Peptides against a protein of PDB entry 5D63. Designs and how they scored, part 37

Target 1, 292 residues: chain A of PDB entry 5D63
Amino acid sequence: SLRRGIYHIENAGVPSAIDLKDGSSSDGTPIVGWQFTPDTINWHQLWLAEPIPNVADTFTLCNLFSGTYMDLYNGSSEAGTAVNGWQGTAFTTNPHQLWTIKKSSDGTSYKIQNYGSKTFVDLVNGDSSDGAKIAGWTGTWDEGNPHQKWYFNRMSVSSAEAQAAIARNPHIHGTYRGYILDGEYLVLPNATFTQIWKDSGLPGSKWREQIYDCDDFAIAMKAAVGKWGADSWKANGFAIFCGVMLGVNKAGDAAHAYNFTLTKDHADIVFFEPQNGGYLNDIGYDSYMAFY

## One batch from the design tools (peptide; aimed at target 1 V248 A255 H256)

Design b2_p18_5_s2 (made by RFdiffusion4, then SolubleMPNN; from b2_p18_5, 10 letters changed)
Fold by OpenDDE base, seed 2:
Structure b2_p18_5_s2 (fold): chain B 292 residues (1-292), chain A 18 residues (1-18)
Amino acid sequence: as target 1 above (292 residues)
Amino acid sequence: SMEDTIARKEAKFLAFME
């Protein structure tokens, strides 16, 4: 079954993603097909899938940017019914905003069925143009029609997945203790992570003994990412991944504070030095503490 | 130096969590 998380949802037939037009929070804003750029944020094309308790394979889909929800207009079963952004809540009982999401017959893509109408989210005519209509349309689970098949590319990790990535890393001290601050984390591309670092003022900050040293840099980076998240997204129920670590060197006579994020495939962590903006697979320390 | 002492960093962490 589909896990709770943030997804970029791409059509199986053409290079088009499910896009909330202009990222608008207005009720009735069209959801459309739109081109995307791999390994970028794709601001209006990120969706938080929240599973509904005790309803198998059924979710709400919240647009990260607008904070509004995918909504089948009037819950109509008529083919061609508009799919729009609309105000809602994560655990709504409104069937216009409830979507059953299961694997298609090809075993890799998903189909998105409205819980009430039993129609499917359809890229009308498989149109690859920007602004192409997305609508509810009749269909079946076993059809091979690519207009109704979608790849769910996970853009986030759960706290458990982050824990697992940390546990796999060879630069973890035997005394390691981790502290989880949130439940689900949007993982940023390095380019975005670096831009936040640049905008924070840290590149121009001066190291000063104790008063502004490694821990201050690391925490300032964490704070900058947190603020960026709060300022950028209207949806709730997730955080932006940025970890802080304390580490000890191999000799055991020096310590350092630094940041870390996840690799593109979310399987590993990469260390980030907030004093110079560098990414490293080995920062020269073994972590005995992390919070993220 | 970019480094600090283990004891000092641990102390700061504890203070942060209190």
Scores: peptide ipSAE 0.063, ipTM 0.724, DockQ to the pose 0.391
OpenDDE base, seeds 1, 3, 4, 5: peptide ipSAE 0.061, 0.062, 0.027, 0.024; ipTM 0.728, 0.729, 0.674, 0.694; seeds 1, 5 fail the geometry check

Design b2_p18_5_s3 (made by RFdiffusion4, then SolubleMPNN; from b2_p18_5, 9 letters changed)
Fold by OpenDDE base, seed 1:
Formats: structure tokens, C-alpha cells, sequence
Structure b2_p18_5_s3 (fold): chain B 292 residues (1-292), chain A 18 residues (1-18)
């Protein structure tokens, strides 16, 4: 079954993603096919899938940027019915905004069925052009039509997954205590993470004994990421991943505060030094405390 | 302990200020 999380949803037939046109929050904004750039933030193409309790394989899909939800216009079962962004809530009972998402017959892609109409999200004619129509269309779960098959590229991790990644890292002290602040985290590409760091002013900040030292840098970075998240996305129910760690060196005579994020495959953590913007697999310290 | 952590942090500062 599909896990709760943030997904980039890509057509199985052509290099086109499900895109909320212009990222607009207006009711009735078209959802369309649009090109994307791998390993970047595709701003209008990220969707938070929230599973509906006690309704198997059924979700709402909230556009991260607009905060609006994927909506089948009037819940119509007619082929060609528009799929739009529309105001809603994560646990709505409105069948226009409820989507049953299960694996297709190929075992890799998913199909997205409207709960009420039983029609499927369809990239009309498999059109790869920007702005191509996405609509509800008749279909079956076992049909192999790539117009209705979608890859769900997971762009987030749960707190449990982050915890597991930390636990696998060799630079964790035996006394480690982690404090989880949120439940789901959008994982940023390093380029985006670095840009936030640059925009924060930290590159120009001066290290000063105690008054603005390693812990201040690390906390400032986390605050900057938090602000970036709040300023960039209208959806709720997720955070931007940026951790803070306190560590001790092998000799036990030095301590440091630093940041960390997750690798591209979400399996490991990588350390980030907010004093110089460097990414390191080994920062020279073993973490005894983290919050993220 | 917290005291030990602080001591180690202080040692770090001294090393960087040298």
C-alpha cells in the first residue's frame, strides 16, 4: 500500500508530471501534465498523500505549493472530466477529492481512481506537452494503458524512517538521544539546502566565543529552513528536514553542534557544517543528541 | 553529564581561539 508522504507523480508513458497550473490556490485551477527536472524541487508538482482512516488505499492529494486538493470536477464519471485544484481538508468526506491509489498490473506504477466516480486520472492522449489535459477517464485496474499509470516518487520521509537512517550511521554516540519534532519531512536536494543556507546570511556570520558559536550556527540553519518551508508552501502536515546534532569527538575533549540532512536515497544521513556550508560523511564528532 | 558536555565545548572554544 502507498505510504503517507509527499510524492512527485510522473506519468509511466512520457516524461510528464502531475502539475497544478501556476501553483494557483484558486478553486478550479487545472491540473495538467508538465515537464520536470529530476533531483530538483518541482514546485507545483509535489503532492501530500494523506491516507483516509478505515478506507482502504484511499487518500486525499494536497498540492504542497497551493495547499489545495486534487478534485474531480462535480465528481462526474464522464470521460474527459476536468481534474482541478480545489479547497479542501486532509480528511474530507467529499468523494470528489478522494482517490483510491493502488499498484497497476505492471507492479511498479500506480493508478489513481476517484473514489466516487470510479474513473481514473488520465493524461489525455498521453500528451507530453506542457499544459496537457489531465482528466477523469474510464478504465480498469488491470488495464495497461500508460495514460493512466503513474510513478509515485517519494520525496519525503517519516520520522521513523529518519530515525532509522540515523541509527545506521557510524558516527552516533552510545549515549545518543534523539528528539523528533514532526511526523513527515520533505527532503531537500543539497542544492536547495545550500541555497537556504546562503540566503540565511550564515555565510557572512562571524564565529564568536559562546555568543555566536557552533550551536548558534546550527540552530540558525534550522530556523532558516523552517522559515523557508513556511514561506514556500501552503500545505500543512509536513516539515522540511533539517536536523541539529550535538556531538563529541573521539578523544572526548571537544564538542560541536552541527546540522544534518538525508541522502538522496533517504537511507543515510549526511552532516552539514553551517559555519562553512560543507557536506561531510564524517564531521569528526559522534552525536549524543539530535533534534529534527 | 551536562557538566562534561560544557567542559568539552569550552575546550573546543579554547582550541579555536588559540
Amino acid sequence: as target 1 above (292 residues)
Amino acid sequence: SMEEVLARKEAKFLAFMA
Scores: peptide ipSAE 0.029, ipTM 0.622, DockQ to the pose 0.072
OpenDDE base, seeds 2, 3, 4, 5: peptide ipSAE 0.016, 0.025, 0.026, 0.019; ipTM 0.577, 0.601, 0.653, 0.605

Design b2_p18_5_s4 (made by RFdiffusion4, then SolubleMPNN; from b2_p18_5, 9 letters changed)
Fold by OpenDDE base, seed 4:
Structure b2_p18_5_s4 (fold): chain B 292 residues (1-292), chain A 18 residues (1-18)
Amino acid sequence: as target 1 above (292 residues)
Amino acid sequence: SMEDTLARKEAKFYAFMS
């Protein structure tokens, strides 16, 4: 079954993603097919899938940028019915905004069925052009039509997944204590993470003994990422991944504070030095404390 | 140095988180 998380939803037939046009929060904003750039933030194309309790395989889909929800216009079962962004809530009972998402017959892609109408999200005619119509359309779960098949590329991790990634890292001290701050985290590409670091002013910040040293840099980076998240996305119910760690060196006579994020495959952490913007697999310290 | 003492860092961060 599909896990709660943030997804980039890509058509199985053509290189097109489900896009909320202009990221607009207006009710009735068209959801369309649009090109995307791999390994980047595709701003209008990220969707938070929230599972509905006690309704198998059924979700709301909240656009991360606009904070609005995928909505089948009037819940109509008519083929060609518009799929739009519309105001809503994560656990709505409105069947216009409830989507049953299960694996297609190919076992890799998903189909997205409106809970009420039983029609499927369809990239009309498989049109790969920007702005191509996405609509509700008749179909069945076992059909192979790629117009109705979608890859769900997960762009986030749960706190448990982050915890697991930390746990398997070899640079964790035996006394390690971790503190989880959120439940689901959008994982940024390093390029975006670096840009936030640059924009924070940290590259120009002066290290000063105690008054502005490693812990200040690390916390400032986390604060910058948090503010970036708040300023960039209107959806709620997730955070931006940026961890803070305290570590001790091998000799046990020096400590450091630094950041960390997750690798692209979300399986491992990578250390980030906020004093110079470097990414390292080994920062030279074993972490005894983290919060993220 | 980019570093600090173990004792000071532990104290600072636990105080911060409390």
Scores: peptide ipSAE 0.073, ipTM 0.702, DockQ to the pose 0.391
OpenDDE base, seeds 1, 2, 3, 5: peptide ipSAE 0.055, 0.048, 0.049, 0.023; ipTM 0.699, 0.692, 0.703, 0.656; seed 1 fails the geometry check

Design b2_p18_6 (made by RFdiffusion4)
Pose (drawn by RFdiffusion4):
Structure b2_p18_6 (pose): chain A 292 residues (1-292), chain P 18 residues (1-18)
Amino acid sequence: as target 1 above (292 residues)
Amino acid sequence: ATETAILNSYMSQFNAYN
C-alpha cells in the first residue's frame, strides 16, 4: 500500500508531473501534465495523500500549495472527463475526490482509479507538452498503457523515518534523547533550506556571548523554517523538516547548538551550521539532544 | 513553549560542558 505522505507524481511514459495549473485554488482549475526540475520545490506539483479509514488503498489527494483536492468532474465514467482541483476535506465521502492507488503491472509505477467511476487518471495521448490534459479514462488494473501509469516519488518522511536516519548517524552521543514534534515532514532540498536561512536574516546576525549565541541561531533557524511552512502552503496535516541538536565535542569540554536536515534519499542526516550556512557530515560534536 | 522547555532542560548540561 502507498503510505500516507507528500508525493511528486510523474507519468511513466514521459517526464511530466501532475500539476495543478497555476497553483490556483479556484474550483475547476485544470490538473495537467507539466515538466519539472529535480531537486527543487515544484510548487504546483506536490500532493498530500491521506488514507481513508477502512477503505482499502483509497485516498484523498490534496495539492500542497492550493489546499484543494483532485476531483473527477461530476464523477462521470465517460472517457475524457476533466480532472480538476476542487474544494474538499481530507476524509470526504465525496467519491469525486476519492482515489484508489495501487501498483501497476510494472510493480513500480501506480495506477490511480476514481473510487466512484472506476476510471483511471490518464495523461491524454501521452502528450509531454506543458499543460497537457489529464482526464479520467476507461482502463484496466493490469495493462501496460503508460498514459495511465504514475511514479509516486516520495517527498516526505514520517517521524519514524527521521528517527531512523538519526539513529544510523555515527555522531550521536551515548546519552542522546530525541524529541519528536510532528508526524510527517516535507524534506527540503538544500537549495531551499539555504534560501530560508538567507531570507531569515541570520546570515547578518553576529555572535554574542549568551544573548545571541549558538542556541539562538539554531532556534531562530527552526522558527524560520516553521514560518516558511505555514506561509508557503495551504494544505494542512504535515510539517517541514528542520531539526535542532545540542552536542558535545569528543573531549567533553565544549558544547554546540546547530541544525540538521535529511539527505535526498531520506536515509541519513546532514548537519547545518546556522552561523554560516554550511552543510557538514561531521560538525565536530556528538548530539546529546534533538528536537524536530 | 514546548521547545523552550525542552531546550532549557538541557541548558545546565550545555553550560557545564563549556

Design b2_p18_6_s1 (made by RFdiffusion4, then SolubleMPNN; from b2_p18_6, 12 letters changed)
Fold by OpenDDE base, seed 3:
Structure b2_p18_6_s1 (fold): chain B 292 residues (1-292), chain A 18 residues (1-18)
Amino acid sequence: as target 1 above (292 residues)
Amino acid sequence: SILEEILESHRPLVEAYN
């Protein structure tokens, strides 16, 4: 079953992703096929999938940028019915906004079926052009038509997944306590993470004994990421991943505060030094405390 | 030292990692 999370949804046939046009929050904004750039934030192409309790394999899809929901216009079963962004709620009962998402016959891609109409999200004619129509279209679960097959690239992690990534890292102190602050985290590419760091002013901040030292840098970075998240996205129910760690060196005669994020595959953590913007697999300290 | 004092203050907040 598809897990709750943030997804980049890519067509199985052509290099096109499900895009909310201009990221607009207006009701009726077209959802279209659009090109994407790997390993970047595709701003209008991220969707929070919220599973509906007690309805198997059924979700709402909230556009992260606009905060609106994928909506089959009038719930019509007619082939070619527009799929748009529309105001909604995560646990709506409106069948126009309920999507059954299950594996296709190929076992790797998914099909997205409207709960009410039983039609499928279709990249019309497999058109790879920017702005190509995405519509509800007749189909079956077992058809091989790539117009209706989608790869769900997960862009977020649960707190449990983050916890697991930390747990397998070799630079965790024998005495460790982690504190989880949220449930689901968008994982940023390093380029974006770095840009937030730059925009925070930290590169120009001066280290000063106790008054503005490692803990201040680390907390300032986390605050900057939090603010960036709040300012960038209209959807709720997720956070932006940025952790803070306190660590001690092997000798036990030095301590440090630093940040960390997740690797691209979400399996590992990488340390981030907010005093210089560096990413490190080994920062020289073993963490005895983290919050994220 | 300051470091020793800081680390000691954190002792109650941490658990053995299992």
Scores: peptide ipSAE 0.029, ipTM 0.662, DockQ to the pose 0.101
OpenDDE base, seeds 1, 2, 4, 5: peptide ipSAE 0.028, 0.024, 0.026, 0.027; ipTM 0.649, 0.643, 0.637, 0.658

Design b2_p18_6_s2 (made by RFdiffusion4, then SolubleMPNN; from b2_p18_6, 12 letters changed)
Fold by OpenDDE base, seed 5:
Structure b2_p18_6_s2 (fold): chain B 292 residues (1-292), chain A 18 residues (1-18)
Amino acid sequence: as target 1 above (292 residues)
Amino acid sequence: DLLRQILESERPRVEAYN
């Protein structure tokens, strides 16, 4: 079954993603097909899927940017019914905003069925143009129509997945203790992570003995990412991934504080030095503590 | 208290970056 998480939802037939037009929080804002750029933040195209307890394979889909929810207009079963953003809550009972999401017949893509109407989210005519209509449309689970098939590209990790990525890294000390602060994390592309670093002022910050040294840089970076998250997204229930580590060198006679993030495939971590903005597979320290 | 857990650990203190 589909896991709770943040997804970029891409059509199986054409290079188009499910997009909340202009990221608007207004009720009735059209959800449309739109082009996307891989390895970037596609601001209006990220959706938090929240599973509904005791309702198999059923979710709400919250747009990360607007904080509004995917909504089938009036819950109508009529083919061509608009799919819009609308105010809601993660665990709503409103069937207009409840979506059953299961694998399609091809075993890789998903279909998105409205819980009430039993119609499917459809990229009308498979139109690849920006602003193409997305609507509820009649269909079946076994139909191979790519207009109704969607790839769910996971853009987040659970705390457990992050923990696993850390655990398999070779630069973890035997005494390591990790402290998990959140449950689900949006993982940023390095370019975005770097931009946050730049915007924080850290590139121009002066290292000063004790008063502003490695721990201050590392905490400042995490704070900057947290602030960026709060300022950028209206949805709740997730965090932005940015870890802080304390590590010791191989000789055991020096310690350092630094950051880390996840690789593109979410399987590994990469270290980030907030004093110079560098990404490293080996920062020269083994982590004995992290919080993220 | 996360801070206390960190500060009272038996682990080495963070040192200045050279």
Scores: peptide ipSAE 0.208, ipTM 0.666, DockQ to the pose 0.303
OpenDDE base, seeds 1, 2, 3, 4: peptide ipSAE 0.201, 0.193, 0.188, 0.144; ipTM 0.667, 0.663, 0.665, 0.655; seeds 1, 2 fail the geometry check

Design b2_p18_6_s3 (made by RFdiffusion4, then SolubleMPNN; from b2_p18_6, 11 letters changed)
Fold by OpenDDE base, seed 2:
Structure b2_p18_6_s3 (fold): chain B 292 residues (1-292), chain A 18 residues (1-18)
Amino acid sequence: as target 1 above (292 residues)
Amino acid sequence: SELAQILASHMPTVQAYN
């Protein structure tokens, strides 16, 4: 069963992703196939899958950038029916915006079936060109047509998954207490995380005893990431991952405040020093408190 | 030095064991 989360959705046959054209919030904006760059944000190609309570394997798909939803035009079952962005809500009853998502016959990719029409999201003719048509098309769950098979690359973690990643790290103090602030987190590439750090002004900030020291740097970084998230995305119901930790050194005679994020595979955390922008597997402290 | 500033201490508040 597909979990709630933010996904980059890639065709199983060609290197093309499901893209909301220009990230536009206008009703009827085409959803198209488009090239993507691995390990980048791919702004218009991120989709929040929200499971519908009491309806098996069925979701809405909200475009992260526009805040609009994947919509089968008029809910038509005709092959070639346009799939567009359209205003909606996460728990809508509109069958034009309800998608049953289950594994295909190959056991790795998914098929995306409109709940009402029973047609499938199709990259028409398997066209790998930018702007290629994505449409509803007739099909079955068991056929092997790659035009209708999609890989769901998860770009987010739940709070529970983040908690588990922290628990696996060896630099956690025995007295550790974590505080979870949100439910689902978009995990940024380090390059994006670093750019936010640079844009925050922290690289030019002066360390000053007590008045602007380690905790101020760490909080300023988290605030910068929060603002970046609010300014960048129109969808709700998720946060941008950026943690704050308080730690104590092995000798127990020094304490530090710092940030952390998740590795690419989301299985581990990596520490971030907001005073110099460095990423470290070992920052020299064991965390006794985190909030994220 | 920058390193000395980075490693400058704050007053820790140790949490209870979980």
Scores: peptide ipSAE 0.023, ipTM 0.640, DockQ to the pose 0.102
OpenDDE base, seeds 1, 3, 4, 5: peptide ipSAE 0.023, 0.023, 0.021, 0.023; ipTM 0.637, 0.638, 0.631, 0.636

Design b2_p18_6_s4 (made by RFdiffusion4, then SolubleMPNN; from b2_p18_6, 13 letters changed)
Fold by OpenDDE base, seed 2:
Structure b2_p18_6_s4 (fold): chain B 292 residues (1-292), chain A 18 residues (1-18)
Amino acid sequence: as target 1 above (292 residues)
Amino acid sequence: SVLEELLESERPRVEAYN
């Protein structure tokens, strides 16, 4: 019952995440344990979990950065078999790249079992050092070994989840229409969102009546985020969250175009003013249209 | 739909964007 999405996968025993070494797209690149920084992108440690139709609880895991897939070397059931990045496709039939992911006995963490070999993804010896081996290893679903237990921290939202977050915001006009452009969205930390804004040149852009005003700023920000996504990630099948809204003030005599993103817990939206880079819970307008 | 048509007709008609 794990949802399709982008995950940061963290060991249950030590502060180590599943990392594709150097983010390399080469076949056979080691997948290793590596330290991470909370509330950052963690570039080589993001995995798109794609559920396989008609195969219960089974997924491919695509590294967001490299576009390659988690692969059990030769599909071997031997303990200590390498887990690597390897070229593949989201809906492959190759059992080396199919992973059954279900809750562990503790009800919070997950175990990751190779579909073919029935061995589990294991942080060997629970080693917390950078570059520690991750391998297929014998195990059972009910054992408590933290070497084989993983927290799946969801870093994305579905279009439905984004829609729900918008719907519960108090600054939505009764005539609101939303237009969903994609199916799954990586949600950026504010620091990354702001850096994209800075790099776009918008902080130095001059407001000019009609010819370059609020709608131009808002669309330029969305375009900048889109370009950043295309330039940063090799995986497909997801977008970077950045919305555009049109809103009207309470008096109904002024309108504004602005951006929005999601809060850290993905439950709410926060407004972003592309003319000054500010984040606001109340931008002074109620949205009657959004696209994202 | 009828509802969509009503919503369209009730959407703000604003001449000024900030």
Scores: peptide ipSAE 0.201, ipTM 0.662, DockQ to the pose 0.145
OpenDDE base, seeds 1, 3, 4, 5: peptide ipSAE 0.181, 0.171, 0.188, 0.166; ipTM 0.663, 0.622, 0.650, 0.655; seed 3 fails the geometry check

Design b2_p18_7 (made by RFdiffusion4)
Pose (drawn by RFdiffusion4):
Structure b2_p18_7 (pose): chain A 292 residues (1-292), chain P 18 residues (1-18)
Amino acid sequence: as target 1 above (292 residues)
Amino acid sequence: SVTDAHNAKANAALAAYQ
């Protein structure tokens, strides 16, 4: 089963993503195929998949930017029916906004079926052009037609997954305790994590004994990322990944506060120095506490 | 200890985050 999370959904035949046109929140805004840039935030192309209780392999798909839902127009089973963004809720009983998502016959890509109509999300004619129509279409679960096959590229981690990445890190103090604050996190590319640091004013902040020292920088960065999350996205039910760690050096005589993020493959953590914007695999300290 | 000042700030910040 597809796990709850945030996905960039890419057509298996051509490198077009499912894109809510112009990120518009208007009811009826077309969902289309569009090109994308890897290792960036694709602002109109991120979808939060919320599992429906007791309804196997069925979800709502909420655009992260607009807060609106993937909706099969009037639930029609006619091939060519429009797939648009529409107002809704995470656990709606409206079948126009319910999607059964299972693996295709290639075992890697998925097919997306409307729960009400039993038709599939289809990149019409496999068109790779920006703005190509995506519609509901007749189809089967097992066929190889790439127009109806989609890679769900996971862009978020559960708290259990972030905890696992931290636990595998070699720079964790024996007394380490972690404090988990949310359940699902959008993992940022370093380019975006750095842009938030720049926009927070921290690059211009001077170190001052106790009144604006390492703890202040680290907490400020976490707060800046939290603000960015709420100000940038309209969908609810996730958080942005940015951790704070306290650590001690190998000699046991100096401590430091700093931030951390995740690698692209989501398996490992990388340390971030908020005093200078650097990313480090080894910051010179073993973490005895983290909150994220 | 070397960690007391860090803990005082961090624990206060953690409480705010909870």

Design b2_p18_7_s1 (made by RFdiffusion4, then SolubleMPNN; from b2_p18_7, 9 letters changed)
Fold by OpenDDE base, seed 4:
Structure b2_p18_7_s1 (fold): chain B 292 residues (1-292), chain A 18 residues (1-18)
Amino acid sequence: as target 1 above (292 residues)
Amino acid sequence: SVLAHHEAKFNAFLASQM
């Protein structure tokens, strides 16, 4: 079963992702196949899958950038029906925007079936070119046609997954208290995280005793990430992962405030020093408090 | 002191960039 989360959706046959053209929020904006770059944010190609209560394996797909939803035009069952971005809500009853998503016959990829029409999201002719047509097309769940098979690469973590990653880290103090602020988090590539750090002005910020020290840097980084999230994405119902930690050294005679994010595989945390933009597996402190 | 430690850490970093 597909979990709630943010996904990059890639064709199983060719290196093409489901892309909302130009990230436009206009109703009727084409959803197309487009090239992507691994380990990048792929702005127009991220989709929040929201599971529909009491409807098995059925979701809405909200484009993170535009805040609009994947929509089968007029809910038509005709092969070649356009799939577009359209305004909607996460828990809509509009069958044009409801998608049953289950594993394909290969056990790795998924098929995306429109709930109403029972047609499938199809990369027409398996065209790998930018702007290639994505349409509703007739099909079956057991068919092996790669035009209708999609890999769902999860780009987010739940709060529980983040909590588990923290719990596995050896640099957590026995008195640790974690405070979860959100339910689902987009995990940024380090390059993006670093760019936010650069754009925040923190690289040019001067450490000053008490008035602008470690906690100010750490909180400023979190604020910068939050602002970046708000400015970058029109979808709701998720946050951008950026944690703050307070830690104590092994000797117990020094404390520090710092940031952390998740590793690429989402299994572990990595510490981020906002005073220098460094990523560390060991920052020299054991965390007794975090919020994220 | 905690303060002294933070200052030392930051200064050490700055020194490493020079």
Scores: peptide ipSAE 0.020, ipTM 0.592, DockQ to the pose 0.056
OpenDDE base, seeds 1, 2, 3, 5: peptide ipSAE 0.020, 0.017, 0.017, 0.016; ipTM 0.624, 0.591, 0.587, 0.570; seeds 1, 5 fail the geometry check

Design b2_p18_7_s2 (made by RFdiffusion4, then SolubleMPNN; from b2_p18_7, 8 letters changed)
Fold by OpenDDE base, seed 4:
Structure b2_p18_7_s2 (fold): chain B 292 residues (1-292), chain A 18 residues (1-18)
Amino acid sequence: as target 1 above (292 residues)
Amino acid sequence: SVLAAHEEKFNAFLAQEQ
């Protein structure tokens, strides 16, 4: 079954993603097919899938940017019914905004069925052009039509997944204590993470003994990421991944504070040095404390 | 504690910032 998380939803037939047009939060904003760039943030194309309790395989889909929800216009079962962004809540009972998402017959892609109408999210005519119509359309779960098949590329991790990634890293001290601050984390591409670092002013910040040293840099980076998240996205119920660690070196005669994020495959952590913007697999310290 | 030791031990910095 599909896990709660943030997804980039890509058509199985053509290189087009489900896009909320202009990222607008206005009710009735068209959801359309649009091109995307792999390994980028794809701002208007991220969707938080929230599973509905006690309703098998059924979710709301919140656009991360706009904070609005995927909505089948009037819940109509008519083929060609518009799919739009509309205000809503994560656990709504409105069947216009409830989507049953299960594997297609190919076992890799998903189909997205409106809970009420039983029609499917369809990239009309498989049109790969920007702004192509996405609509509710008649179909079946077993149908092989790629217009109604979607890959769900997971862009986030749960706190448990992050915890697991940390736990298997070799640079963790035996006394390690981790503190989880949120439940679901958007994992940023390094380019975006670096851009936040640049925009924070940290590249121009001077190390000063005690008053602005390693811990200040690390906390400033986390604060910058947090602020970036708040300023960038209207959806709630997730955070932006950026960890802080305190570590001790092997000799036990030095300590450091630094950041970390997750690798692209979400399986490992990578250390980030906020004093120079470097990514390292080994920062020279074993973490005895983290919060993220 | 290790945390207490962090306060007392050398606080690491990059060589270029020395």
Scores: peptide ipSAE 0.028, ipTM 0.647, DockQ to the pose 0.095
OpenDDE base, seeds 1, 2, 3, 5: peptide ipSAE 0.028, 0.018, 0.026, 0.028; ipTM 0.652, 0.630, 0.649, 0.654; seeds 1, 3 fail the geometry check

